# Peptides against a protein of PDB entry 2C5K, part 82

Target 1, 91 residues: chain A of PDB entry 2C5K
Amino acid sequence: EDPFQQVVKDTKEQLNRINNYITRHNTAGDDDQEEEIQDILKDVEETIVDLDRSIIVMKRDENEDVSGREAQVKNIKQQLDALKLRFDRRI

## One batch from the design tools (peptide; made by RFdiffusion4, then SolubleMPNN)

Design b2_p25_6_s4 (from b2_p25_6, 14 letters changed)
Fold by OpenDDE base, seed 4:
Structure b2_p25_6_s4 (fold): chain B 91 residues (1-91), chain A 25 residues (1-25)
Amino acid sequence: as target 1 above (91 residues)
Amino acid sequence: MKENVEKLREETEKKEKELEEKEKE
């Protein structure tokens, strides 16, 4: 598996972890894992920068088709935004 | 995750250098 797809897979696993945490901890400051979840959110944001950069560079190669990769990153961004909103709305 | 991100960065940088050399010709 190529590095891009592996990173996508890893990122989705982290997003899934966050989702599962939010569903079980809908109150802010519920447990000691909240800080770790916040760190994961930031890590995902930074990882998206790396994914985007990869796509930008590959788009300069006429022999590369990155349309599928762009869709994957778009999906990840949408998931992240939704999770951030849900996480921040916890009371 | 960090290891795979590093691999992605390395691949990206390698590709960027290859493209730069190609554009330089």
Scores: peptide ipSAE 0.682, ipTM 0.918, DockQ to the pose 0.962
Fold by OpenDDE base, seed 5:
Structure b2_p25_6_s4 (fold): chain B 91 residues (1-91), chain A 25 residues (1-25)
Amino acid sequence: as target 1 above (91 residues)
Amino acid sequence: MKENVEKLREETEKKEKELEEKEKE
């Protein structure tokens, strides 16, 4: 069992939920679920802090290779930034 | 999600303590 990979999976599922919502609601305040989506965005941001901390700690161990994990978190951050921008640009 | 995040935090904290012990040597 790898807690890191499970969290990555959970995070990507939440990002997908946000993406689907933005696609269906291209205007701000369009739905009563908007506040829930905002909460999910913040939850993902906080989760990334935990993922980064995990990598930082593991990098202190010379026997650990975290390059793959770093790439995964980088991808998640890129997806989050894009979704935040799209969400905030809604009129 | 929150449960899995907690598991990750626990793993991270465990590893951090192990590293601190090794770095102290």
Scores: peptide ipSAE 0.682, ipTM 0.918, DockQ to the pose 0.931
Fold by OpenDDE base, seed 2:
Structure b2_p25_6_s4 (fold): chain B 91 residues (1-91), chain A 25 residues (1-25)
Amino acid sequence: as target 1 above (91 residues)
Amino acid sequence: MKENVEKLREETEKKEKELEEKEKE
């Protein structure tokens, strides 16, 4: 079992949901799900904190290679930032 | 997601404790 990879998978699924929502709802405040999407955005941000903490702890062990995990989290952060920008720019 | 996040936190905490024990040796 790899909790880190499972969380990454879950996070990417949430980001995909947000992306799909933004695509369908180019106008802010026109759907009852908008508050839920905002909550998901916050949940993803908080989850990234947990992912980063995991990496920081693992990096203290010289026998662990976290380069792949760091790349995954970096990618998630980039996706989140792009989605946040798109979400906030809706009128 | 929340369940898996909790599992990740538990794993992280476990690893942190293991590292602390090794640092004391």
Scores: peptide ipSAE 0.681, ipTM 0.918, DockQ to the pose 0.880
Fold by OpenDDE base, seed 1:
Order: C-alpha cells, then sequence, then structure tokens
Structure b2_p25_6_s4 (fold): chain B 91 residues (1-91), chain A 25 residues (1-25)
C-alpha cells in the first residue's frame, strides 16, 4: 500500500474513533478522554494539509492521475466538518 | 499515523525534486 492510501486509511480510523466517542458522550466535559479527542481532531486537520500538499505536487506531473485522491480528501474533509459540528454542539 | 504521514512527506518531497529537475531540462 502506498503512503497516501495508508494515511487515508489511518485518518478514517481516527475519524471513526471520534464518531464512536461522540455517540457515547453527548455531554461536553463528562469524560476524561474529551481532551484526547480534541487532540485527534487537530491531528486529522494537520494530516489533511499533508494529503493536500501531496495532491498539489502530483498534479504538476501530467502522467499522474489524482482525481481519485482528490475525491478521497474531499470525503475526509466532509466527515471531519460533520464530526466537528457534532462535537461542538454537545452541551 | 505519524510514521505514515512522514512517509507521505518524504514521497512528496522526492516527487518535488524530480519535477524540478525535469522542469529545468
Amino acid sequence: as target 1 above (91 residues)
Amino acid sequence: MKENVEKLREETEKKEKELEEKEKE
């Protein structure tokens, strides 16, 4: 598996961890893991920067097809935004 | 995760260097 796909897989696993946490913890500050989940959210945001940079560089090579990778990153961003909204709405 | 991110960064940097050399030709 190439580095890009491995990072995508890792990122999706982290998003799944966040989703599971939100499902079990609908009240903000009710668990000691909340700070850890916030850190994971930040790590995913930073990882997306690396994924985007990879795509930008590959797009400079006319022999590379990045359309599939762009769609994968778009999907990750959509999932992250939805999870951030759900996480922030907890009271 | 961090290990794989570093591998991605290394691959990206390598590709940038290769592209820069080709663009100079």
Scores: peptide ipSAE 0.681, ipTM 0.918, DockQ to the pose 0.939

Design b2_p25_7_s1 (from b2_p25_7, 9 letters changed)
Fold by OpenDDE base, seed 3:
Structure b2_p25_7_s1 (fold): chain B 91 residues (1-91), chain A 25 residues (1-25)
Amino acid sequence: as target 1 above (91 residues)
Amino acid sequence: SEKEKLEEEKEEEKKKLEEISESRK
């Protein structure tokens, strides 16, 4: 069991939820789920901080390989940034 | 020891991630 991978999986599901919402709601502020999506965005941002901290600690161990985990977090960050841009540009 | 401290920190970060995962169930 790897809690890092579980959190990554959960986070990617959150990003998918946000993506689906944006696709169906291109007008800001006219849906009851708007606040929930904003909360999910913040949760993902905070989760990325936690994932990064985990990697930083692992990198202090010369016997650990964190390249794969770094790539996963990088991908999540890229997805989040793209979704935030789309979300904020809604009219 | 430094090795012991590092292992403790690694375990703490693991537990933090476990808590995040559990909170989402």
Scores: peptide ipSAE 0.622, ipTM 0.917, DockQ to the pose 0.883
Fold by OpenDDE base, seed 1:
Parts: sequence; C-alpha cells; structure tokens
Structure b2_p25_7_s1 (fold): chain B 91 residues (1-91), chain A 25 residues (1-25)
Amino acid sequence: as target 1 above (91 residues)
Amino acid sequence: SEKEKLEEEKEEEKKKLEEISESRK
C-alpha cells in the first residue's frame, strides 16, 4: 500500500469537485455548498503541506527517488492555485 | 542510529498520510 498515492488521488478528486462547483456557480455566496467548498480548499492546502513533508523526509534516503512525487505535488499545487484564483474572483 | 531515526521518520510520515486517507473514507 502506498498512502502517498492514495492521498494524491483523493486530493485530485477534491480539486475536481471544486472545479465543477466553480463552473456551475460563478456567483459567490449563492449556494449552501459554498462553505463546504471553502473547507475543501483549505483541506487541500493543508494536505499539500503533509505531502511535501513526506517528500522531504524521503529525500534524506539516498535509495529513494522522489522526482515523480515532487512532480505530482507540483501539479496539485498548480491546480489549487488556479482554482483558488477562480473561486476568489467570483462575483 | 541515524538510519533507524530516518526509518522512524519515514514511518511516521507514512502513517500521517494513512490517517488522512482514512479520514476521507
């Protein structure tokens, strides 16, 4: 079992959920799920911190290759930043 | 030993991620 990959997977699912919500709700504060989406955004942000910490520790092991994991986290960060921008700029 | 410490840290980070995964099930 690889909990890192599991976290990456469900984090991407969270990002997808946020993306779909923004697409259907381009006006801020007009839905009961607004607060839930905000909570998910924060959860993803905190999850990224945990993913990064795991990578930092792994990098201390000369027998571990973290390049792939670093790329995955980078992608998640890029998605999150884009979604946060779209979410915050809604009217 | 340093090796033992590293393995313990790796396991701790792994368990943290497992807890995150379980909390989302």
Scores: peptide ipSAE 0.622, ipTM 0.917, DockQ to the pose 0.853
Fold by OpenDDE base, seed 5:
Structure b2_p25_7_s1 (fold): chain B 91 residues (1-91), chain A 25 residues (1-25)
Amino acid sequence: as target 1 above (91 residues)
Amino acid sequence: SEKEKLEEEKEEEKKKLEEISESRK
């Protein structure tokens, strides 16, 4: 089993959840799920730290290729940043 | 050995990710 890929999958689903919420709720504070979405955003941020740490350790092994994993995390970071911007600019 | 220590660290990070996954079920 590859827990890295499972975490990536989970995180992508979290980002999708946030994206859908922002699309349906373009006004801040109009729903009871607002705090839950904020919690998910923080969870994704912390998860990225854990994913990066695992990559750093793997990179110490010259027989490991982490380029694919680095690209996956980079993509997650880009999506998170875009969603944070959209979430915060809601009126 | 350094190699053995690295493998142990890799396993520790793997377990951390497993715990994250399990906590989300």
Scores: peptide ipSAE 0.619, ipTM 0.916, DockQ to the pose 0.848
Fold by OpenDDE base, seed 4:
Structure b2_p25_7_s1 (fold): chain B 91 residues (1-91), chain A 25 residues (1-25)
Amino acid sequence: as target 1 above (91 residues)
Amino acid sequence: SEKEKLEEEKEEEKKKLEEISESRK
């Protein structure tokens, strides 16, 4: 079991959920799930901090290769930023 | 030792991620 990969998987599922919500709800405050989606966005943001911390610690070990994990987190950050922008642009 | 401390810290971060994952189940 790799907890890092599990968290990455969970986070990507969250991002996918947000993406689908934005697609179906292009108007802010469209339904009762609006606040839930906002909370998920915040959760992803906080999770990235934890993922980064994990990588920082691993990088202290010269025998660890974290390049793949860094790429995964970078991808998540990019997706989050794009989704946050789309979410906030909704009228 | 410093090596031992690093391994302990790595384990702590692993546990934090496990807790995050478990909280979402």
Scores: peptide ipSAE 0.621, ipTM 0.916, DockQ to the pose 0.852

Design b2_p25_7_s2 (from b2_p25_7, 10 letters changed)
Fold by OpenDDE base, seed 2:
Order: C-alpha cells, then sequence, then structure tokens
Structure b2_p25_7_s2 (fold): chain B 91 residues (1-91), chain A 25 residues (1-25)
C-alpha cells in the first residue's frame, strides 16, 4: 500500500478510537487516560504537518493525485478539529 | 532527467512517510 494512504488510514483510525473514548467518557477526568488523549491529539497534529510536507515534496503540478492527497489531509484536519471540540467541551 | 527527478521526489516522500510511521509506531 501507498505509505501516504497507510499514514492517513492509521491517523483516521486513531482519531476514531479517541472519538469512541469520548463517547464513553462524556465528563472530563483528571487521569492518565485524559493526558494520553491529549498526547495523541498532539501527535496527530504533528503527523498532519508531516503529511503536508510530503505533499509539497510530490507536488509538481496540480494533478488528480496531489489534489486527492490534499483533500484527504483536509478531511483529517476537519476530523481532528471536530474531535478537539468534543474533547474540550466535556465537563 | 525527469524520470530521475520524479524518482527522487518519490523517495523523499517515502522517507518522510517512513519517518512518520516510525514516530507513530
Amino acid sequence: as target 1 above (91 residues)
Amino acid sequence: SEAERLEKEKEEEKKVLEEISEKRK
């Protein structure tokens, strides 16, 4: 599999796991798991930066492949933002 | 050549993505 697609897939799966955690934990806690979630979200942010860099590396002209990759990263960013909002709004 | 440049870019991308994978693993 394309390593780009693998990273995208892994990132989305990780965000989905966090989303499931939030669903089960609608109240914010002050435990190790909450801190771990924050760390994972930070890691995802860094991954997105690296994905953007990889796109820049491969970007020669605006072809379908590059546009598709940009759209995928945009989707991950949207998913991340939504998840951050859910995470932060918990009481 | 163009082919060499393209291959170099692919290798650079692969290296970046491999680094990402290693960080997340």
Scores: peptide ipSAE 0.068, ipTM 0.599, DockQ to the pose 0.472
Fold by OpenDDE base, seed 5:
Structure b2_p25_7_s2 (fold): chain B 91 residues (1-91), chain A 25 residues (1-25)
Amino acid sequence: as target 1 above (91 residues)
Amino acid sequence: SEAERLEKEKEEEKKVLEEISEKRK
Protein backbone atom coordinates (compact mmCIF):
# COMPACT_ATOMS: atom_id res chain seq x y z
CA GLU B 1 0.00 0.00 0.00
CA ASP B 2 1.10 3.55 -0.80
CA PRO B 3 2.14 5.11 2.52
CA PHE B 4 1.16 8.56 1.25
CA GLN B 5 -2.38 7.40 0.55
CA GLN B 6 -2.54 5.70 3.93
CA VAL B 7 -1.58 8.92 5.73
CA VAL B 8 -4.09 10.88 3.67
CA LYS B 9 -6.79 8.35 4.45
CA ASP B 10 -6.01 8.36 8.17
CA THR B 11 -5.98 12.16 8.27
CA LYS B 12 -9.32 12.43 6.51
CA GLU B 13 -10.79 9.92 8.92
CA GLN B 14 -9.51 11.96 11.87
CA LEU B 15 -11.08 15.09 10.44
CA ASN B 16 -14.34 13.25 9.88
CA ARG B 17 -14.37 12.10 13.49
CA ILE B 18 -13.80 15.67 14.66
CA ASN B 19 -16.55 16.91 12.37
CA ASN B 20 -18.95 14.40 13.87
CA TYR B 21 -17.90 15.43 17.37
CA ILE B 22 -18.58 19.09 16.62
CA THR B 23 -21.98 18.19 15.21
CA ARG B 24 -22.88 16.37 18.42
CA HIS B 25 -21.39 19.09 20.61
CA ASN B 26 -22.58 22.41 19.21
CA THR B 27 -21.60 24.31 22.35
CA ALA B 28 -18.03 24.82 23.43
CA GLY B 29 -17.05 22.81 26.46
CA ASP B 30 -14.26 22.93 28.97
CA ASP B 31 -13.23 19.33 29.32
CA ASP B 32 -10.54 16.89 28.30
CA GLN B 33 -12.29 16.06 25.04
CA GLU B 34 -12.18 19.67 23.87
CA GLU B 35 -8.46 19.77 24.58
CA GLU B 36 -7.97 16.50 22.73
CA ILE B 37 -9.71 17.93 19.67
CA GLN B 38 -7.38 20.91 19.77
CA ASP B 39 -4.40 18.59 19.98
CA ILE B 40 -5.61 16.51 17.04
CA LEU B 41 -6.12 19.62 14.94
CA LYS B 42 -2.54 20.63 15.70
CA ASP B 43 -1.31 17.17 14.78
CA VAL B 44 -3.17 17.36 11.48
CA GLU B 45 -1.48 20.68 10.74
CA GLU B 46 1.91 19.11 11.31
CA THR B 47 0.95 16.12 9.18
CA ILE B 48 0.03 18.41 6.31
CA VAL B 49 3.46 20.06 6.52
CA ASP B 50 5.12 16.67 6.38
CA LEU B 51 2.94 15.56 3.46
CA ASP B 52 3.98 18.68 1.57
CA ARG B 53 7.61 17.86 2.30
CA SER B 54 7.16 14.36 0.94
CA ILE B 55 5.72 15.79 -2.26
CA ILE B 56 8.68 18.16 -2.60
CA VAL B 57 11.06 15.23 -2.26
CA MET B 58 9.35 13.38 -5.10
CA LYS B 59 8.73 16.37 -7.34
CA ARG B 60 11.24 16.71 -10.15
CA ASP B 61 9.20 16.42 -13.34
CA GLU B 62 5.55 17.36 -13.55
CA ASN B 63 3.49 14.20 -13.65
CA GLU B 64 -0.07 13.10 -12.96
CA ASP B 65 0.77 11.36 -9.69
CA VAL B 66 2.38 14.43 -8.11
CA SER B 67 -0.47 16.67 -9.21
CA GLY B 68 -2.96 14.27 -7.70
CA ARG B 69 -1.10 14.24 -4.40
CA GLU B 70 -1.00 18.03 -4.29
CA ALA B 71 -4.75 18.13 -4.88
CA GLN B 72 -5.33 15.64 -2.08
CA VAL B 73 -3.30 17.73 0.37
CA LYS B 74 -5.17 20.84 -0.72
CA ASN B 75 -8.44 19.07 0.00
CA ILE B 76 -7.26 18.12 3.48
CA LYS B 77 -6.24 21.74 4.13
CA GLN B 78 -9.71 22.89 3.14
CA GLN B 79 -11.32 20.35 5.45
CA LEU B 80 -9.05 21.45 8.29
CA ASP B 81 -9.89 25.12 7.78
CA ALA B 82 -13.60 24.35 7.73
CA LEU B 83 -13.35 22.37 10.95
CA LYS B 84 -11.36 25.10 12.69
CA LEU B 85 -14.08 27.55 11.78
CA ARG B 86 -16.84 25.30 13.07
CA PHE B 87 -14.91 24.51 16.23
CA ASP B 88 -14.10 28.13 17.07
CA ARG B 89 -17.58 29.50 16.33
CA ARG B 90 -19.26 27.38 18.96
CA ILE B 91 -20.76 29.27 21.88
CA SER A 1 21.59 7.65 -13.71
CA GLU A 2 18.30 9.49 -13.67
CA ALA A 3 16.50 6.24 -12.92
CA GLU A 4 18.74 5.67 -9.93
CA ARG A 5 18.12 9.21 -8.70
CA LEU A 6 14.38 8.70 -9.02
CA GLU A 7 14.61 5.51 -7.01
CA LYS A 8 16.55 7.35 -4.32
CA GLU A 9 13.88 10.04 -4.20
CA LYS A 10 11.20 7.38 -3.77
CA GLU A 11 13.14 5.94 -0.87
CA GLU A 12 13.48 9.39 0.68
CA GLU A 13 9.72 9.94 0.41
CA LYS A 14 9.10 6.60 2.07
CA LYS A 15 11.32 7.65 4.95
CA VAL A 16 9.43 10.91 5.36
CA LEU A 17 6.10 9.11 5.33
CA GLU A 18 7.36 6.51 7.76
CA GLU A 19 8.37 9.30 10.10
CA ILE A 20 4.87 10.76 9.82
CA SER A 21 3.36 7.42 10.69
CA GLU A 22 5.62 7.02 13.69
CA LYS A 23 4.63 10.43 15.06
CA ARG A 24 0.93 9.74 14.76
CA LYS A 25 -1.01 8.57 17.80
Scores: peptide ipSAE 0.067, ipTM 0.601, DockQ to the pose 0.406
Fold by OpenDDE base, seed 4:
Structure b2_p25_7_s2 (fold): chain B 91 residues (1-91), chain A 25 residues (1-25)
Amino acid sequence: as target 1 above (91 residues)
Amino acid sequence: SEAERLEKEKEEEKKVLEEISEKRK
């Protein structure tokens, strides 16, 4: 599989796991899992930056359409933002 | 040549993606 698609897939799976955790833990806590979630969210943010950089490099290749990849990264960003909102709004 | 430029760009893309992959290990 294309390394870009693999990273996208893995990132979405991570976010889905976090989403499931938030669903099961609707109240904020201060345990090890809460800290791990925060760390993963930061890692995802860094991954998105790297994905954007890779798209910039791909755009230099006039033979490759990056529209689909841009849409995928946009989707991940939206998913991340939604999770951050859910995570932070918990009481 | 144009082919050489395209190959260089693809190699740079591969490098970026490889770095991402290594970070995830």
Scores: peptide ipSAE 0.058, ipTM 0.584, DockQ to the pose 0.437
Fold by OpenDDE base, seed 3:
Structure b2_p25_7_s2 (fold): chain B 91 residues (1-91), chain A 25 residues (1-25)
Amino acid sequence: as target 1 above (91 residues)
Amino acid sequence: SEAERLEKEKEEEKKVLEEISEKRK
């Protein structure tokens, strides 16, 4: 099992759960669930930073192709940005 | 050696990923 792929998978699942929450709660609230979403978004941001760091380490190996992993992280960043936009634009 | 350096780099990568997994809620 590849720990990189596991982290990617878990992160995408978290983002999917947030997406589902926003769909069911299209108005901004002031409860524990809203705070939890903020915490998860922060955790995802930190995870992305760490994933980028891991890729930097891999790039030090001249015989290692990291393009696929870079694309995966880019995809997660796009998902995160989209969800932040949806979350912040709620009335 | 070059092989030893590459193995150490891979181990560093693994440690980073393990740290991510452990601190996740």
Scores: peptide ipSAE 0.078, ipTM 0.623, DockQ to the pose 0.472; fails the geometry check

Design b2_p25_7_s3 (from b2_p25_7, 11 letters changed)
Fold by OpenDDE base, seed 2:
Structure b2_p25_7_s3 (fold): chain B 91 residues (1-91), chain A 25 residues (1-25)
Amino acid sequence: as target 1 above (91 residues)
Amino acid sequence: SAKEKLEKEKEEEAKKLEEISEKRK
């Protein structure tokens, strides 16, 4: 399997986990998993940097179409931003 | 060659992503 697609896949799973956590925990700091979720958020942020790097390199090859990968990363960024906002809004 | 260098860079980035994936397993 394409390493890029695998990372996208498991990153989406991480985002899904965060979403589920926020849904179940609308109060900040009421669970021992709070710190783990924060760590996952940071991991996703760092992963996005790595995904973007790979796309930048691919763009140097005129025979490569990166539009699909860019769209995938854009979607991940949008999901992350939305989740971060929801996570931070918790009382 | 320039092509070889580019392919090497592409492979390096792919390996980085593989490492990320493996760490998550």
Scores: peptide ipSAE 0.580, ipTM 0.908, DockQ to the pose 0.846
Fold by OpenDDE base, seed 5:
Structure b2_p25_7_s3 (fold): chain B 91 residues (1-91), chain A 25 residues (1-25)
Amino acid sequence: as target 1 above (91 residues)
Amino acid sequence: SAKEKLEKEKEEEAKKLEEISEKRK
């Protein structure tokens, strides 16, 4: 499998886990898993940097079409931003 | 060549992503 697609896949799984956690825990600091969720948020954030780097390198090749990959990363960024906002605004 | 260097860089970035994926297993 394409390493890029594998990372996108498991990153989206991480985002899904975070979403489920926020849905079930709308109060900050009320669960032992909160620190782990914060760590996952940071991991996703750092992974996006690595995904972008791979796209930048691919864009140097005129024969490569990166539009699909750029759209995937854009979607991940949008999801992360929304989740970070929801996570931080918890009471 | 420039082409060879680019292919090498592409492979290096792919390997970095593989490492990320493997660490998440």
Scores: peptide ipSAE 0.579, ipTM 0.908, DockQ to the pose 0.846
Fold by OpenDDE base, seed 4:
Structure b2_p25_7_s3 (fold): chain B 91 residues (1-91), chain A 25 residues (1-25)
Amino acid sequence: as target 1 above (91 residues)
Amino acid sequence: SAKEKLEKEKEEEAKKLEEISEKRK
């Protein structure tokens, strides 16, 4: 499989896990998994950088169409930002 | 060639992503 698509897929799964965790734990420090979720948030953030770099290199090739990949990364960024806000706003 | 260099860069970025996915297994 395309490494880009694989990373997008498992990153989406990470975001889904974070979303579910926030839903079940609306209070900060409620669970021992709190730190793990924080680590996943940071991992997703760093992964986005790697995805963007991949797209930047692809854009140097005039024969490559990166619009679809850009849309995927944009969606991941939007989801991450929303989850970060929800996670940080927990009391 | 410039084209070969670009292809190498593309492959390098792909390998970086592959390594990320492998670490998550």
Scores: peptide ipSAE 0.579, ipTM 0.907, DockQ to the pose 0.843
Fold by OpenDDE base, seed 1:
Structure b2_p25_7_s3 (fold): chain B 91 residues (1-91), chain A 25 residues (1-25)
Amino acid sequence: as target 1 above (91 residues)
Amino acid sequence: SAKEKLEKEKEEEAKKLEEISEKRK
């Protein structure tokens, strides 16, 4: 599979796991997986930088259509921001 | 050539993403 699509896919799976974790743990620091979830959030954040870089390079090729990839990254960014907000607002 | 350089850069970025994916396995 396309490396870009594979990263998008497993990144979305990471976000899904975080979402489920927040649902079960609405109190900060109530589980020993807390640090792992925080690490995953940072991993997604850093992955977005790598995805954006690949798109920037692709945009230099007039024969490449990056609109679809840009939309995918935008969606991931939106999901991440929402989850970060929910995660940080836990008491 | 410019075309060759661009394709090389595209491949390098693809490899970076591949490495990220493989590391997650």
Scores: peptide ipSAE 0.580, ipTM 0.908, DockQ to the pose 0.845

Design b2_p25_7_s4 (from b2_p25_7 with I16K R20I H21V E23S E25K)
Fold by OpenDDE base, seed 1:
Structure b2_p25_7_s4 (fold): chain B 91 residues (1-91), chain A 25 residues (1-25)
Amino acid sequence: as target 1 above (91 residues)
Amino acid sequence: SEEEELEEEKEEEDEKLEEIVESRK
């Protein structure tokens, strides 16, 4: 499998798991799971940087079409932003 | 050459993504 697509897939899965956790834990806690989520969110942010760099390099190749990948990264960014908002605004 | 440099950069970025995949296993 294309490593780009694999990263996109498992990143979205991570965000979905966090989203489900927040749904079950609408009150901010102080446990290992909360800290793990913060670590994962930071990892996702760094992952997005790496995905973007990959796209930037690909765009230098006139034979490559990166529109689909750009859309995928945009979707992940939107998902991350929404999730961070939910996570941070919990009571 | 410019073409060779681009190919090397593409490979480096792919390897970085592969490392991310491996780290998550």
Scores: peptide ipSAE 0.608, ipTM 0.911, DockQ to the pose 0.884
Fold by OpenDDE base, seed 2:
Structure b2_p25_7_s4 (fold): chain B 91 residues (1-91), chain A 25 residues (1-25)
Amino acid sequence: as target 1 above (91 residues)
Amino acid sequence: SEEEELEEEKEEEDEKLEEIVESRK
């Protein structure tokens, strides 16, 4: 598996784990786990930047089709945004 | 060549992604 796909895969897994955590913890806490989630969300944001950069470089190669990768990154962004909303709306 | 430069840049981006993978293990 190429590095791009691996990053996409484990990033989505991270977001899924957080989503599952939020499902079990609908009340916001002030503990290490809440801070860890914030750190992971920040890491995902930075990872998206790196994924996008990779795609930008690939777009310079006329033999490469980046549409699939762009769709994957879009999906991660959507998942991240939805997760942020769930995380922030907790009381 | 420009083609070689592009391949080097692609490799650099792949290496960056590999670093991300390794950092998460």
Scores: peptide ipSAE 0.609, ipTM 0.911, DockQ to the pose 0.889
Fold by OpenDDE base, seed 3:
Structure b2_p25_7_s4 (fold): chain B 91 residues (1-91), chain A 25 residues (1-25)
Amino acid sequence: as target 1 above (91 residues)
Amino acid sequence: SEEEELEEEKEEEDEKLEEIVESRK
């Protein structure tokens, strides 16, 4: 498995874990777990930048097809945005 | 060459992604 796919997989798993946490904790807390989630969300945002940069470099090669990778990153961005909205709107 | 430089940039990006993987272990 190439590094790009591994990062995508790990990132989606992180977001899924956070989503499950929110399901079990639908009220905003003030503990270490809430802070950890904020840290993970920030890490995912930075990871997306790194994934996009990788794609930009690949697109400079006319022999590379990046459509699949672009779709994967788009999916992660959508998942992140939905999760951030869910996290921030908790009472 | 341009082709050589592009391959080096690809390797650099792969290494950055590998570092992300390692940091999450």
Scores: peptide ipSAE 0.607, ipTM 0.910, DockQ to the pose 0.886
Fold by OpenDDE base, seed 5:
Structure b2_p25_7_s4 (fold): chain B 91 residues (1-91), chain A 25 residues (1-25)
Amino acid sequence: as target 1 above (91 residues)
Amino acid sequence: SEEEELEEEKEEEDEKLEEIVESRK
C-alpha cells in the first residue's frame, strides 16, 4: 500500500475512534483523554496539509490523475469538521 | 532535468507521508 493511502486510512480510523468516544462521552470532561483528543485533532489538521502538499506535487505531472486523492482528502476534511463540531458543542 | 526534479519532489512527499505512518505505529 502506498504511503498516501496508508495515511488516509490511519487518519480516518483516528477520526472514527474519536467519533465513537464522543458518542460514549457526550458530556465534556476534563481529563487526559479529552486532551489526547484535542492533540489528535490538531495532528489530523497538520496531516491534511501534508496530504494536500503531496497532491499539489502530483498535479504537476500531466500523466497523473489526482481526482480520487482530492476526493479522499475532501472527505477527511468533512469528517474532521463534523467531529470538531460534535466535540466542541458538548456540555 | 525538470522531470527528474519533479520525481525527486514526489519521493520527498512520499517520505514525509511514510514518516507520518511510522510515527503512528
Scores: peptide ipSAE 0.608, ipTM 0.911, DockQ to the pose 0.889

Design b2_p25_8_s1 (from b2_p25_8, 15 letters changed)
Fold by OpenDDE base, seed 4:
Structure b2_p25_8_s1 (fold): chain B 91 residues (1-91), chain A 25 residues (1-25)
Amino acid sequence: as target 1 above (91 residues)
Amino acid sequence: SLTEGKEEYEKKLEELRKKTEELEE
């Protein structure tokens, strides 16, 4: 079991859940779910930091090819950015 | 729900952090 891959998978699923929620709730609100989404997005940002640190250490100390992992993290960052735009642009 | 699987996710995240920390030492 690779915790990196599991974290990547879970993070993407979390972002997808939020994206689907925004689709169903395309108007900005001030309810508990809106605040929860904001908290989750911040948690994802911290998760990305941890993923990047993991890659750096694996590259440095384990001498492993991390190109695939770097691409995965890049994809998550892009997904997060797109989601932030949808979240913030809601009226 | 929006937080479905949160506990297991946090566990795996902690495992990742721990593994990273161990390699940094």
Scores: peptide ipSAE 0.369, ipTM 0.833, DockQ to the pose 0.823
Fold by OpenDDE base, seed 5:
Structure b2_p25_8_s1 (fold): chain B 91 residues (1-91), chain A 25 residues (1-25)
Amino acid sequence: as target 1 above (91 residues)
Amino acid sequence: SLTEGKEEYEKKLEELRKKTEELEE
């Protein structure tokens, strides 16, 4: 099993879930879900750190081609940034 | 739910962390 790919998949699904929530709640609210979203976004940021660490180790110690994994992490970062923008710009 | 599958997610994240740590040694 490749835990990297599963983490990538789970992270993207989590971001999509939040994105769908924002679509249904396009105005900023004062409820528990707002704080939960903020916490999840912070968890995703930490997950990205772990993904990057794994890539560094794979490149150095396993001598694996990590270009695909680097692209996946880049995509997650872009998705995260876009989601943050949607979240923060809600009125 | 915004946290659906969190348990499985954390499990896979821990597996990733452990694998990375083992390779760093």
Scores: peptide ipSAE 0.367, ipTM 0.832, DockQ to the pose 0.854
Fold by OpenDDE base, seed 2:
Structure b2_p25_8_s1 (fold): chain B 91 residues (1-91), chain A 25 residues (1-25)
Amino acid sequence: as target 1 above (91 residues)
Amino acid sequence: SLTEGKEEYEKKLEELRKKTEELEE
């Protein structure tokens, strides 16, 4: 499978796992899981940078349509932003 | 687990980075 697609898939699954955790733990705590979530969110941000870089270089190929990939990354960014909001708004 | 599949994920991320680097050359 294309590494780009796998990374996208894995990233979305990771965000879903965190989202599910927040659903079950809607109050902020001072435990290892809270720090782990923060680290994962940071990793996702870095992953998005890598995804964007890959799209940029592919855009240099006139025969490569990256519209679908751009939409996928946009969706991940939106998912990340929504998750950050949920994470930060917890009591 | 919040870190389930991390190893496979990191592997694919590295593959993506390598491909990107190759195209940048």
Scores: peptide ipSAE 0.367, ipTM 0.832, DockQ to the pose 0.842
Fold by OpenDDE base, seed 1:
Structure b2_p25_8_s1 (fold): chain B 91 residues (1-91), chain A 25 residues (1-25)
Amino acid sequence: as target 1 above (91 residues)
Amino acid sequence: SLTEGKEEYEKKLEELRKKTEELEE
C-alpha cells in the first residue's frame, strides 16, 4: 500500500471542498464553518510537512526517484497558497 | 461536508507517518 498517494489525493480533495465552499460563500459568515476551514488549512500545512519528510527519507534511505512526488507536493502547496489568498480576501 | 472522509484520511496520514518514522530509525 502507498499511503503517500492517498494522502495527496485526499489533501487535494479537501482543498477543493474548501474552495467550493468559498465560491458559494464569498463573504465571511458562518463562524462555525469559518473556524473549521481555518483548522483544516492548518492541518493541511502539517500534512505537507509530513509529505516532505517522507520524500526526504525515501530519497535518502530507499534510494528512490522522488521527482514525481516532489512535483505533487509542490502542486499541493500552490493550491493551498491560492486557497489561502481567496479565503483571506473575502469580505 | 467539509470534513467528509476525514477519519479515513487521518488513518492514511498516520500510516504515512509511521512508515516514515520506521525508515528514519
Scores: peptide ipSAE 0.367, ipTM 0.833, DockQ to the pose 0.810; fails the geometry check

